# Peptides against a protein of PDB entry 4ASU, part 52

Target 1, 270 residues: chain A of PDB entry 4ASU
Amino acid sequence: ATLKDITRRLKSIKNIQKITKSMKMVAAAKYARAERELKPARVYGVGSLALYEKADIKTPEDKKKHLIIGVSSDRGLCGAIHSSVAKQMKSEAANLAAAGKEVKIIGVGDKIRSILHRTHSDQFLVTFKEVGRRPPTFGDASVIALELLNSGYEFDEGSIIFNRFRSVISYKTEEKPIFSLDTISSAESMSIYDDIDADVLRNYQEYSLANIIYYSLKESTTSEQSARMTAMDNASKNASEMIDKLTLTFNRTRQAVITKELIEIISGAA
Target 2, 83 residues: chain B of PDB entry 4ASU
Amino acid sequence: FTFASPTQVFFNSANVRQVDVPTQTGAFGILAAHVPTLQVLRPGLVVVHAEDGTTSKYFVSSGSVTVNADSSVQLLAEEAVTL

## One batch from the design tools (peptide; made by RFdiffusion4, then SolubleMPNN)

Design b1_p11_6_s1 (from b1_p11_6, 4 letters changed)
Fold by OpenDDE base, seed 5:
Structure b1_p11_6_s1 (fold): chain B 270 residues (1-270), chain C 83 residues (1-83), chain A 11 residues (1-11)
Amino acid sequence: as target 1 above (270 residues)
Amino acid sequence: as target 2 above (83 residues)
Amino acid sequence: SISLDPNARLP
């Protein structure tokens, strides 16, 4: 490689490093906010799931319609955030299909659709976009919940798949249940909650769905920003190492050029 | 007793004496060992009576309340403010 | 804001 080639490559990598450092800082700021906002969101979301845990709501095995909601975002450069969700969605869909279930998919974030479109296009009901530019709000979750409820797809049970935040260096893809109104109303374990008005239960379910979606969005966002921060840090470090290597190569090449020129002068070949 | 909005936690697995909630069917008090129930909140006043006798008041916009068989209560408001 | 992808609507 000529000195010119090395210089050009150095310049390119230095520019990449600047970009990755900037992105790291942005991700760090978003992470800090997301982590703060996740604390109440987790209490809120876990609280919403408490009924299902306490009542041990189960869907009868003869029910065949299953909904999978995958939660991620539109933005890349965050490691395995999207692929982990998609992988679990694929696995769950395959398992359910093998069990004779009908599976439909909702993608929250364009990346889910991007990954699964070729193999699962016929299973998608709806996809949501413009996810990840701003922190998710309860309003956003309500929009998703409303669209699901109005989709006309009468699922018996569902699964929401998202990345749960563990720490700045760790997340775990998890699944939480979603139950239809019919499933909840017909569950034997709900008998102790008798005398609940059907309209009340419907409204309750709408809140429950919005609540779990909101929770999943907050977990996903926190995980994503943390992962992006880590990815950008790694990219910056890799760039730094490459810069160091190329700088050494540049210096060696420069010395070789000088030596060659000197030899040419001494040999009378100029 | 857990009382939270999407953005704020007021109580997290706390022991309280009584919680008064505004529901669509009317306001009712949740006491210890209350029968399991599901309700939807209407805009109104939530009053929490702590074991120490302290009373706290909150305004909620909407949401849900769950009373479980194990006496756990989840009050989840879309919006809530301390009064 | 989060929105539906118009291209993903199943007929």
Scores: peptide ipSAE 0.175, ipTM 0.933, DockQ to the pose 0.110; fails the geometry check
Fold by OpenDDE base, seed 4:
Structure b1_p11_6_s1 (fold): chain B 270 residues (1-270), chain C 83 residues (1-83), chain A 11 residues (1-11)
Amino acid sequence: as target 1 above (270 residues)
Amino acid sequence: as target 2 above (83 residues)
Amino acid sequence: SISLDPNARLP
């Protein structure tokens, strides 16, 4: 490689490093906010899931319609955040299909669509885009919940798949259940709950869906920003190492050029 | 007893004496060993009676309340403010 | 695809 080539490459990598460092800082700021906002969201979301855990709501085996909601975002450069969700979605879809279930998919975030479009295009009910630029709101969750409820797909049970935040260095892809109104109303365990008006139960379910979706969005966002921060840090370090290597190569090449020039001078070779 | 909005937690697994909630069917008080129920909140006042005799008032916009068989209660409001 | 951007949903 010529000195010119090395210099060009060095410049390019240095620019990349600047970008990755900047992105790291942005991700760090977003992470800090997301983590703060996750604290109440987790209490809220876990509270909403408490019914399903305590009531031990089970879907009859003869029920065949299953909905998978994958939660991620539109934005890349966050390590395995999207691929982890997609992988689990694929695995679950395959398992459900093997069990004779009909599977439909909702993708939250364009990355889910992008990853699964080729293999699962026919299973998508709807996808949501413009996810990840701003922190998710309860309004966003409500939109998703409403769209699900109005989709006309009468699922029996569902799964929401998202990355749960553990720490700045750790997330885990998890699944939480989604139940249809019919499944909840028909569950034997619900018999202990006093005669609940059908309209009340419907409204309750709408809130439950929105709550769970909101929770998942907050977990996903926090995980994503943390992962992006880490990814950008790694990218910056890798760039630094490459810069060092190229700098050494540059120096060696420069010395070789100088030596060659000296030899030419000494030899009188015009 | 858990009482939270998406953005704020007021009570997290706390022991309380009584919680008065505004529901679409009317206001009701949740006491110890209340029968399991699911309700939807209407805009109104939530009153939390602590075991120490203190009373806290909140305004909620909407949401849900769950009373489970194990006496756990989840009050989840879309919006809530301390009064 | 549905946009979650409130501004994008305005007709």
Scores: peptide ipSAE 0.346, ipTM 0.937, DockQ to the pose 0.262
Fold by OpenDDE base, seed 2:
Structure b1_p11_6_s1 (fold): chain B 270 residues (1-270), chain C 83 residues (1-83), chain A 11 residues (1-11)
Amino acid sequence: as target 1 above (270 residues)
Amino acid sequence: as target 2 above (83 residues)
Amino acid sequence: SISLDPNARLP
């Protein structure tokens, strides 16, 4: 490579490094906010899931309709955030199909659609977009919940799949259950709960659905921002290493050019 | 006893003496060893009675309350403010 | 705000 070629490449990589550093800072700011907002959201969301864990709600084997909700976003450059969710969705769908269940899918975030639409197009009920530009609100979760309830798909049970935040350097793709009103009302384990009005239970379940979706969005957002921050940091470090290598190559090449010129002068070829 | 909104936590796995909640079917008090139940909140006052005798009041907009067999309670409000 | 993708909804 000529000195000009190396210089051009150096300039390009330096520009990339500037961009990745800037993106890291933006991601860091968004992460800090997301983590702060996740703290109460986690208590709230885990509280909403407590009933299902404590009552050990089970879906009868004769029930066949299963809904999978995958939660991610529209935005890239965040490592394996989207692929992890999609992978688990595929695995869950395959397992359910093998068990003779009917599977339908809801995608939260355009990336889920982009990854799974070709192979699972017939299973998609609906997809949501414009996810990830701003922090999710309870209102956003309510919109998703309402759309599901109004979809006309009468699932028996469901799975919401999202990335749970563990630390700034770690997330885990997890699944939480969603149950239909019919499933929860007919569950034997619910018999211990005192005379619950049917309208109360319906309202309770609708609210619970919104709660779980909200929780998943907050976990997903925090995980995504932390992953993006890490990805941009790694990219910046890689760029730095490449700059160092190319700078060394540039210096060596420059010396070689000078040596060649001297040889040409001495040999009379110049 | 857990009491939270989407944006704020008031109690997290705390021990309390009594919680008064406004439900759609009427206000009721949750005491120790209350029978398991599910209720939906209406706009109104939540009163938390601590074991030390202190009382805290909150206004809630909507939400749910769950009393489990293990005596754990989850009070989840869409919006809540301290009074 | 989060919105429905009209192209991905089943009829």
Scores: peptide ipSAE 0.190, ipTM 0.932, DockQ to the pose 0.109
Fold by OpenDDE base, seed 1:
Structure b1_p11_6_s1 (fold): chain B 270 residues (1-270), chain C 83 residues (1-83), chain A 11 residues (1-11)
Amino acid sequence: as target 1 above (270 residues)
Amino acid sequence: as target 2 above (83 residues)
Amino acid sequence: SISLDPNARLP
C-alpha cells in the first residue's frame, strides 16, 4: 500500500472513531436518564403483573389464538438487542404453531418488522415505528394498547417479549404473559375477587395492558441504550487498535520510501 | 401496599392501616384483610393512613387498584401528585 | 406501520 493509501485509510478510521465516540456519549446520556426513569416504571409495571401472577390465570389448552408482542426500537448499532427479541419471538411462534395454535404478531419498533417480515409477514397484525428517538411515554404505551384492542383480533392469551435491564453490561430477553378479557373473566381463580363488574374488569384490563407495555418499553429502552454505549465503546477501541497498527505500517512504509529514494540518489539512477 | 404512577413511586410494599381510594363505583376504604377486589380509579383524592397515624393525601387521575387474597394492594395511577 | 411520534399523528 502506498503512503497515500495508508493515510486515506487512517483518516477514514479516525473519522469513524470520532463518530463512535460521539455516539457513545449520546448513548451514555440517554442510558443515565433511562435508568432513572426505569426505577418507578419497574415498580409500576411489576405491580400491574401482580394480579396475573397471584391469581395464577391460565388459558385453557383448547384455546388456540395467541398474540406475541415483540418490543424493541428503530435504531441499530446496539449489539444483539433486536436479534435477541426476534430470536425469542421466532422460537415462541414456532413452538405455538407446533402446538396447533394460531399466532399473530405485533412488532414495536421497525427493527422487529425488518427482521421478521420475510418469514412472518402474514402473522403481523400491526407494527409501530418511530420508536427509540425519544424516551417512551405512557401515552405511547396507550396508543399501542388501543391499537391492539381495536385490531379486532380476539386472542385468548399472549406474550410480550422484551429485553429486561439487569446492568450496564447485561440484559435478558424475557417474556411476560398477557391475557384477553375473556380469559381473565373466565378464569376460576378470579372467583375470589368479589363482585367485579364486567365494565370495571374491561377497563382494568385496558389499563393493565397499557401498563405492561409501558413497562416493557422502559426496560427495552434502558437495555438498548446500555448496549449501544457498550457497542460504541467496543467500536471505538477497535478503531483505536487499527489506527495504531496502520500508524506503524505508515511509519515503516515511509522509512522504506526514504531509503529507496536515498539509494536512487546515491546510485545516480535519477 | 404499593402506590405508583409511571414516573413516581409513593409507596413500595409498605404496611399501611387504611387507604381511601376514589373509584368509578364510589370511594371506599381498604382496610387490613379487605376482601379481594379490582377497581378502576376516577379522578379524586387518595388518602393513605399509615400505621403510625400519619395521613397522606394525593390527587390521582385514572388508574386501577387491586386487593389480592394475600392482602397485598397495588394502587396504580396514570398520574398522581402529593397534596 | 403506525407512528408513535405524536407530531406525525397530528393531521
Scores: peptide ipSAE 0.344, ipTM 0.926, DockQ to the pose 0.262

Design b1_p11_6_s2 (from b1_p11_6, 3 letters changed)
Fold by OpenDDE base, seed 2:
Structure b1_p11_6_s2 (fold): chain B 270 residues (1-270), chain C 83 residues (1-83), chain A 11 residues (1-11)
Amino acid sequence: as target 1 above (270 residues)
Amino acid sequence: as target 2 above (83 residues)
Amino acid sequence: SISLDPDARLP
């Protein structure tokens, strides 16, 4: 490579490094906010899931309709955030199909649609886009919940799949259950609960769905921002190493050119 | 006893004496060892009576309340403010 | 696809 070629490459990598550093800072700011907002959201969401855990709600084996909600976003450059969710969705769908269940899918975030549309197009009920530019709100979760309830798909049980935030360097793709009104009302374990009005139970389940979706969105957002921050940090470090290597190559090449010129002068070939 | 909104936590696994909640079927008090139940909140006042005798008041817009067999309580409001 | 952008959902 000529000195000009190396210089051009150095300039390009330096520019990339500037971009990745800037993106890291933006991701860091968004992460800090997301983590703060996740704290109450986690208490809220885990509180909503407490009933299902404590009552050990089970879906009868004769019930066949299963809904999978995958939660991610529209935005890239965040490592394996989207692929992890999609992978688990595929695995869950395959397992359910093998068990003779009918599976339908909701994708939250355009990346889920992009990854799964070709292989699972017939299973999609609805997809949501414009996810990830702003922090998710309870209103957003309510919109998703309402759309599901109005879809006309009468699922028996469901799974919401999302990335749970563990730390700035770690997330885990997890699944939480979603139950239909019919499933929860017919569950034997619910018999210990005092006479619950059917309208009350319906409203309760609507809140439960919105609560769980909201929780998943907050976990997903925090995980995504932390992963993006890490990815941009790694990219910046890799760029730095490449700059160092190319700088060394540049210096060596420059010395070689000078040596060649000296030899040409000495040999009279110039 | 857990009391939270999507954006704020008021109580997290706390021990309380009594919680008064506004439900669609009427206001009721949750005491120790209350029977398991599910209710939906209406706009109104939540009153938390602590074991030390202190009382805290909150206004809630909507939400749900769960009383479990293990006496755990989850009060989840869409919006809540301290009064 | 449904947009979660509040501005995009306005009739």
Scores: peptide ipSAE 0.368, ipTM 0.937, DockQ to the pose 0.269
Fold by OpenDDE base, seed 1:
Structure b1_p11_6_s2 (fold): chain B 270 residues (1-270), chain C 83 residues (1-83), chain A 11 residues (1-11)
Amino acid sequence: as target 1 above (270 residues)
Amino acid sequence: as target 2 above (83 residues)
Amino acid sequence: SISLDPDARLP
């Protein structure tokens, strides 16, 4: 490689490093905020799941309609965040199909759509885009919940799949159950709850759905920003190593060129 | 007793004497060993009576309240502010 | 696809 080629490559890598460092800083800032906001969101979301856990709500096996909600974002460069969710969605969909269930999918974030469109296009009810530019709000979750409820798809049970935040270096793809109003209403375990008006239960379920979705969005966002920060850090380090290697190559090549020129001068071959 | 909004936690697995909640069917007090129930919140006042006799007041918008068989209570408001 | 951007949903 000529000195010019090496110099060009060095410049390119240095530019990449600048970009990745900048992105790391942005991700770090967003992560810090997301982590702070996740604390109350987790209490809120876990609280919403408490009924289903404590009442041990189960869907009868003869029920066949299953909904999968996958939660991620539109933004890349965050490691395995999207692929992890998609992988879990695929696995769940395959298992359900093998069990004779009808499966429909909701994708939160354009990346889920992008990954699954080819193989699962017919199973999508709706997809949501413009996710991840700003922190998710309860309003966002409400929109998603409302669209689900208004979709006309009468699912029996479902699952929401998202990345749960563990630490700055760790997340885990998890699944939480969602139940239809009919499933909740018909559950034997609900008999211990005092005479609940049908309208109250419907409204309660709507809030529950929005709450769980909100929780999943907050977990997903925190996980994503952390993963992006890590990915950008790794990219920056890799770029640094490459710069060092190329700089050494440049120096060696330069020395060789100088030596060659000196020999040509001395030999009179010019 | 857990009382939270999406953005703020007021009580997290706390022991309280009584919680008064505004529901769509009317305001009612949740006491120890209250029967399991589900309710939806209407805009109004939540009053938390602590075991030490301290009373705290909150304004809530919408949301839900759950009383479980194990006496755990989840009060989840879309918006809530301390008064 | 549905946009979650509030500004994009405004008519």
Scores: peptide ipSAE 0.369, ipTM 0.930, DockQ to the pose 0.263
Fold by OpenDDE base, seed 3:
Structure b1_p11_6_s2 (fold): chain B 270 residues (1-270), chain C 83 residues (1-83), chain A 11 residues (1-11)
Amino acid sequence: as target 1 above (270 residues)
Amino acid sequence: as target 2 above (83 residues)
Amino acid sequence: SISLDPDARLP
């Protein structure tokens, strides 16, 4: 490589490093906010899931329609955040298909769509984009919930797959159940709740769905920002190492050029 | 007793004497031994009666309330503010 | 695809 080539590459990498450092700082700020907002969201979401755990709601085996909601975002450069969700979605879809279930998919975030488009395009009910620029709100979750309810797909059971935040350096892809109104209403364990008006139950289910989606979005966002910080830190370090290597190469090449020029001068060779 | 909004937690697994909630079907008082039920909140006042006799008032916009067989209660409001 | 951007959802 010529000195010019090395210099150009150095400049490019230095610019990339500046960008990655900036992105790290932005991700750090977003992470700090997300983590603060996750605390109440987790209580809220876990509270919403409490019924399903306590009532031990189970879907009858003869029911065949299953929904998978994958939760991520539109934005890359966050390590394995998207691929982890997609991997679990694929695994779940395959397992369900092997069990003779019909599987439909909702993708939250354009990355899910992008990753699964080739293999699962026909299974998508709807995808959501413009996810990740701002913190998710309950309104966003409500939109997703309403879209699902209005999709006309009468699922029996579903699963929501998202990255649960553990720490700044750790997340885990998790799955939580989603039950249809019919499944809840027909569950034997719900007999204890028999005095519930059907309209009330319907509305309750709508809130429950929105609550769970909201919770998943908050977990996902926190995990994503944390992962992005790590990814950007790694990128910055890698860039630094490359800069060091290229700088050494530059210096060596420069010396070689000088030596060559000196030899040419001494030898009279042009 | 858990009472939370998406953005704020008011009670987390607390023991309370009574919670009055505004439901779509009417006023609903939740006591420690209340039968399991599911309700949807209407905009209105939530009153929490603590075991020590103190009362706290909240305004909620909408949401759900769950009374479980184990006497656990989840009050989940879309929006809630302290009064 | 449905946008979750509130501004994009307004007619």
Scores: peptide ipSAE 0.381, ipTM 0.936, DockQ to the pose 0.269
Fold by OpenDDE base, seed 4:
Structure b1_p11_6_s2 (fold): chain B 270 residues (1-270), chain C 83 residues (1-83), chain A 11 residues (1-11)
Amino acid sequence: as target 1 above (270 residues)
Amino acid sequence: as target 2 above (83 residues)
Amino acid sequence: SISLDPDARLP
């Protein structure tokens, strides 16, 4: 490689390093906010899931319609955040299909659509885009919940798949259950709950869906920003190492050029 | 007793004496050993009676309340403010 | 695809 080539490459990598460092800082700011906002969201979301855990709501085996909601975002450069969700979605879809279930998919975030479009295009009910630029709101969750409820797909049970935040260095892809109104109303365990008006139960379910979706969005966002910080840090380090290597190469090449020139001078070779 | 909005937690697994909630069917008080129920909130006042005798008032916009068989209660409001 | 951007949902 010529000195010119090395210099060009050095410049390019240095620019990349600047970008990755900047992105790291942006991700750090977003992470800090996301983590703060996750604290109440987790209490809120876990609270909403408490019914399903305590009531031990089970879907009869003869029920065949299953909905998978994958939660991620539109934005890349966050490590395995999207691929982890997609992988689990694929695995679950395959398992459900093997069990004779009909599977439909909702993708939250364009990355889910992008990853699964080729293999699962026919299973998508709806996808959501413009996810990840701003922190998710309860309004966003409500939109998703409403769209699900209005989709006309009468699922029996569902799964929401998202990355749960553990720490700045750790997330885990998890699944939480989604139940249809019919499944909840027909569950034997619900018999202990006093005669609940059908309209009340419907409204309750709407809130439950929105709550769970909101929770998942907050977990996903926090995980994503944390992962992006790590990814950008790694990218910056890798760039630094490459810069060092190229700098050494540059120096060696420069010395070789100088030596060659000296030899030419000494030899009188015009 | 858990009482939270998406953005704020007021009570997290706390022991309380009574919680008065506004529901679409009317306000009702959640006492110890209340029968399991699911309700939806209407805009109104939530009153939390602590075991120490203190009373806290909140305004909620909407949401849900769950009373489970194990006496756990989840009050989840879309919006809530301390009064 | 449905946009979650409030501004994009305005007719």
Scores: peptide ipSAE 0.381, ipTM 0.938, DockQ to the pose 0.263

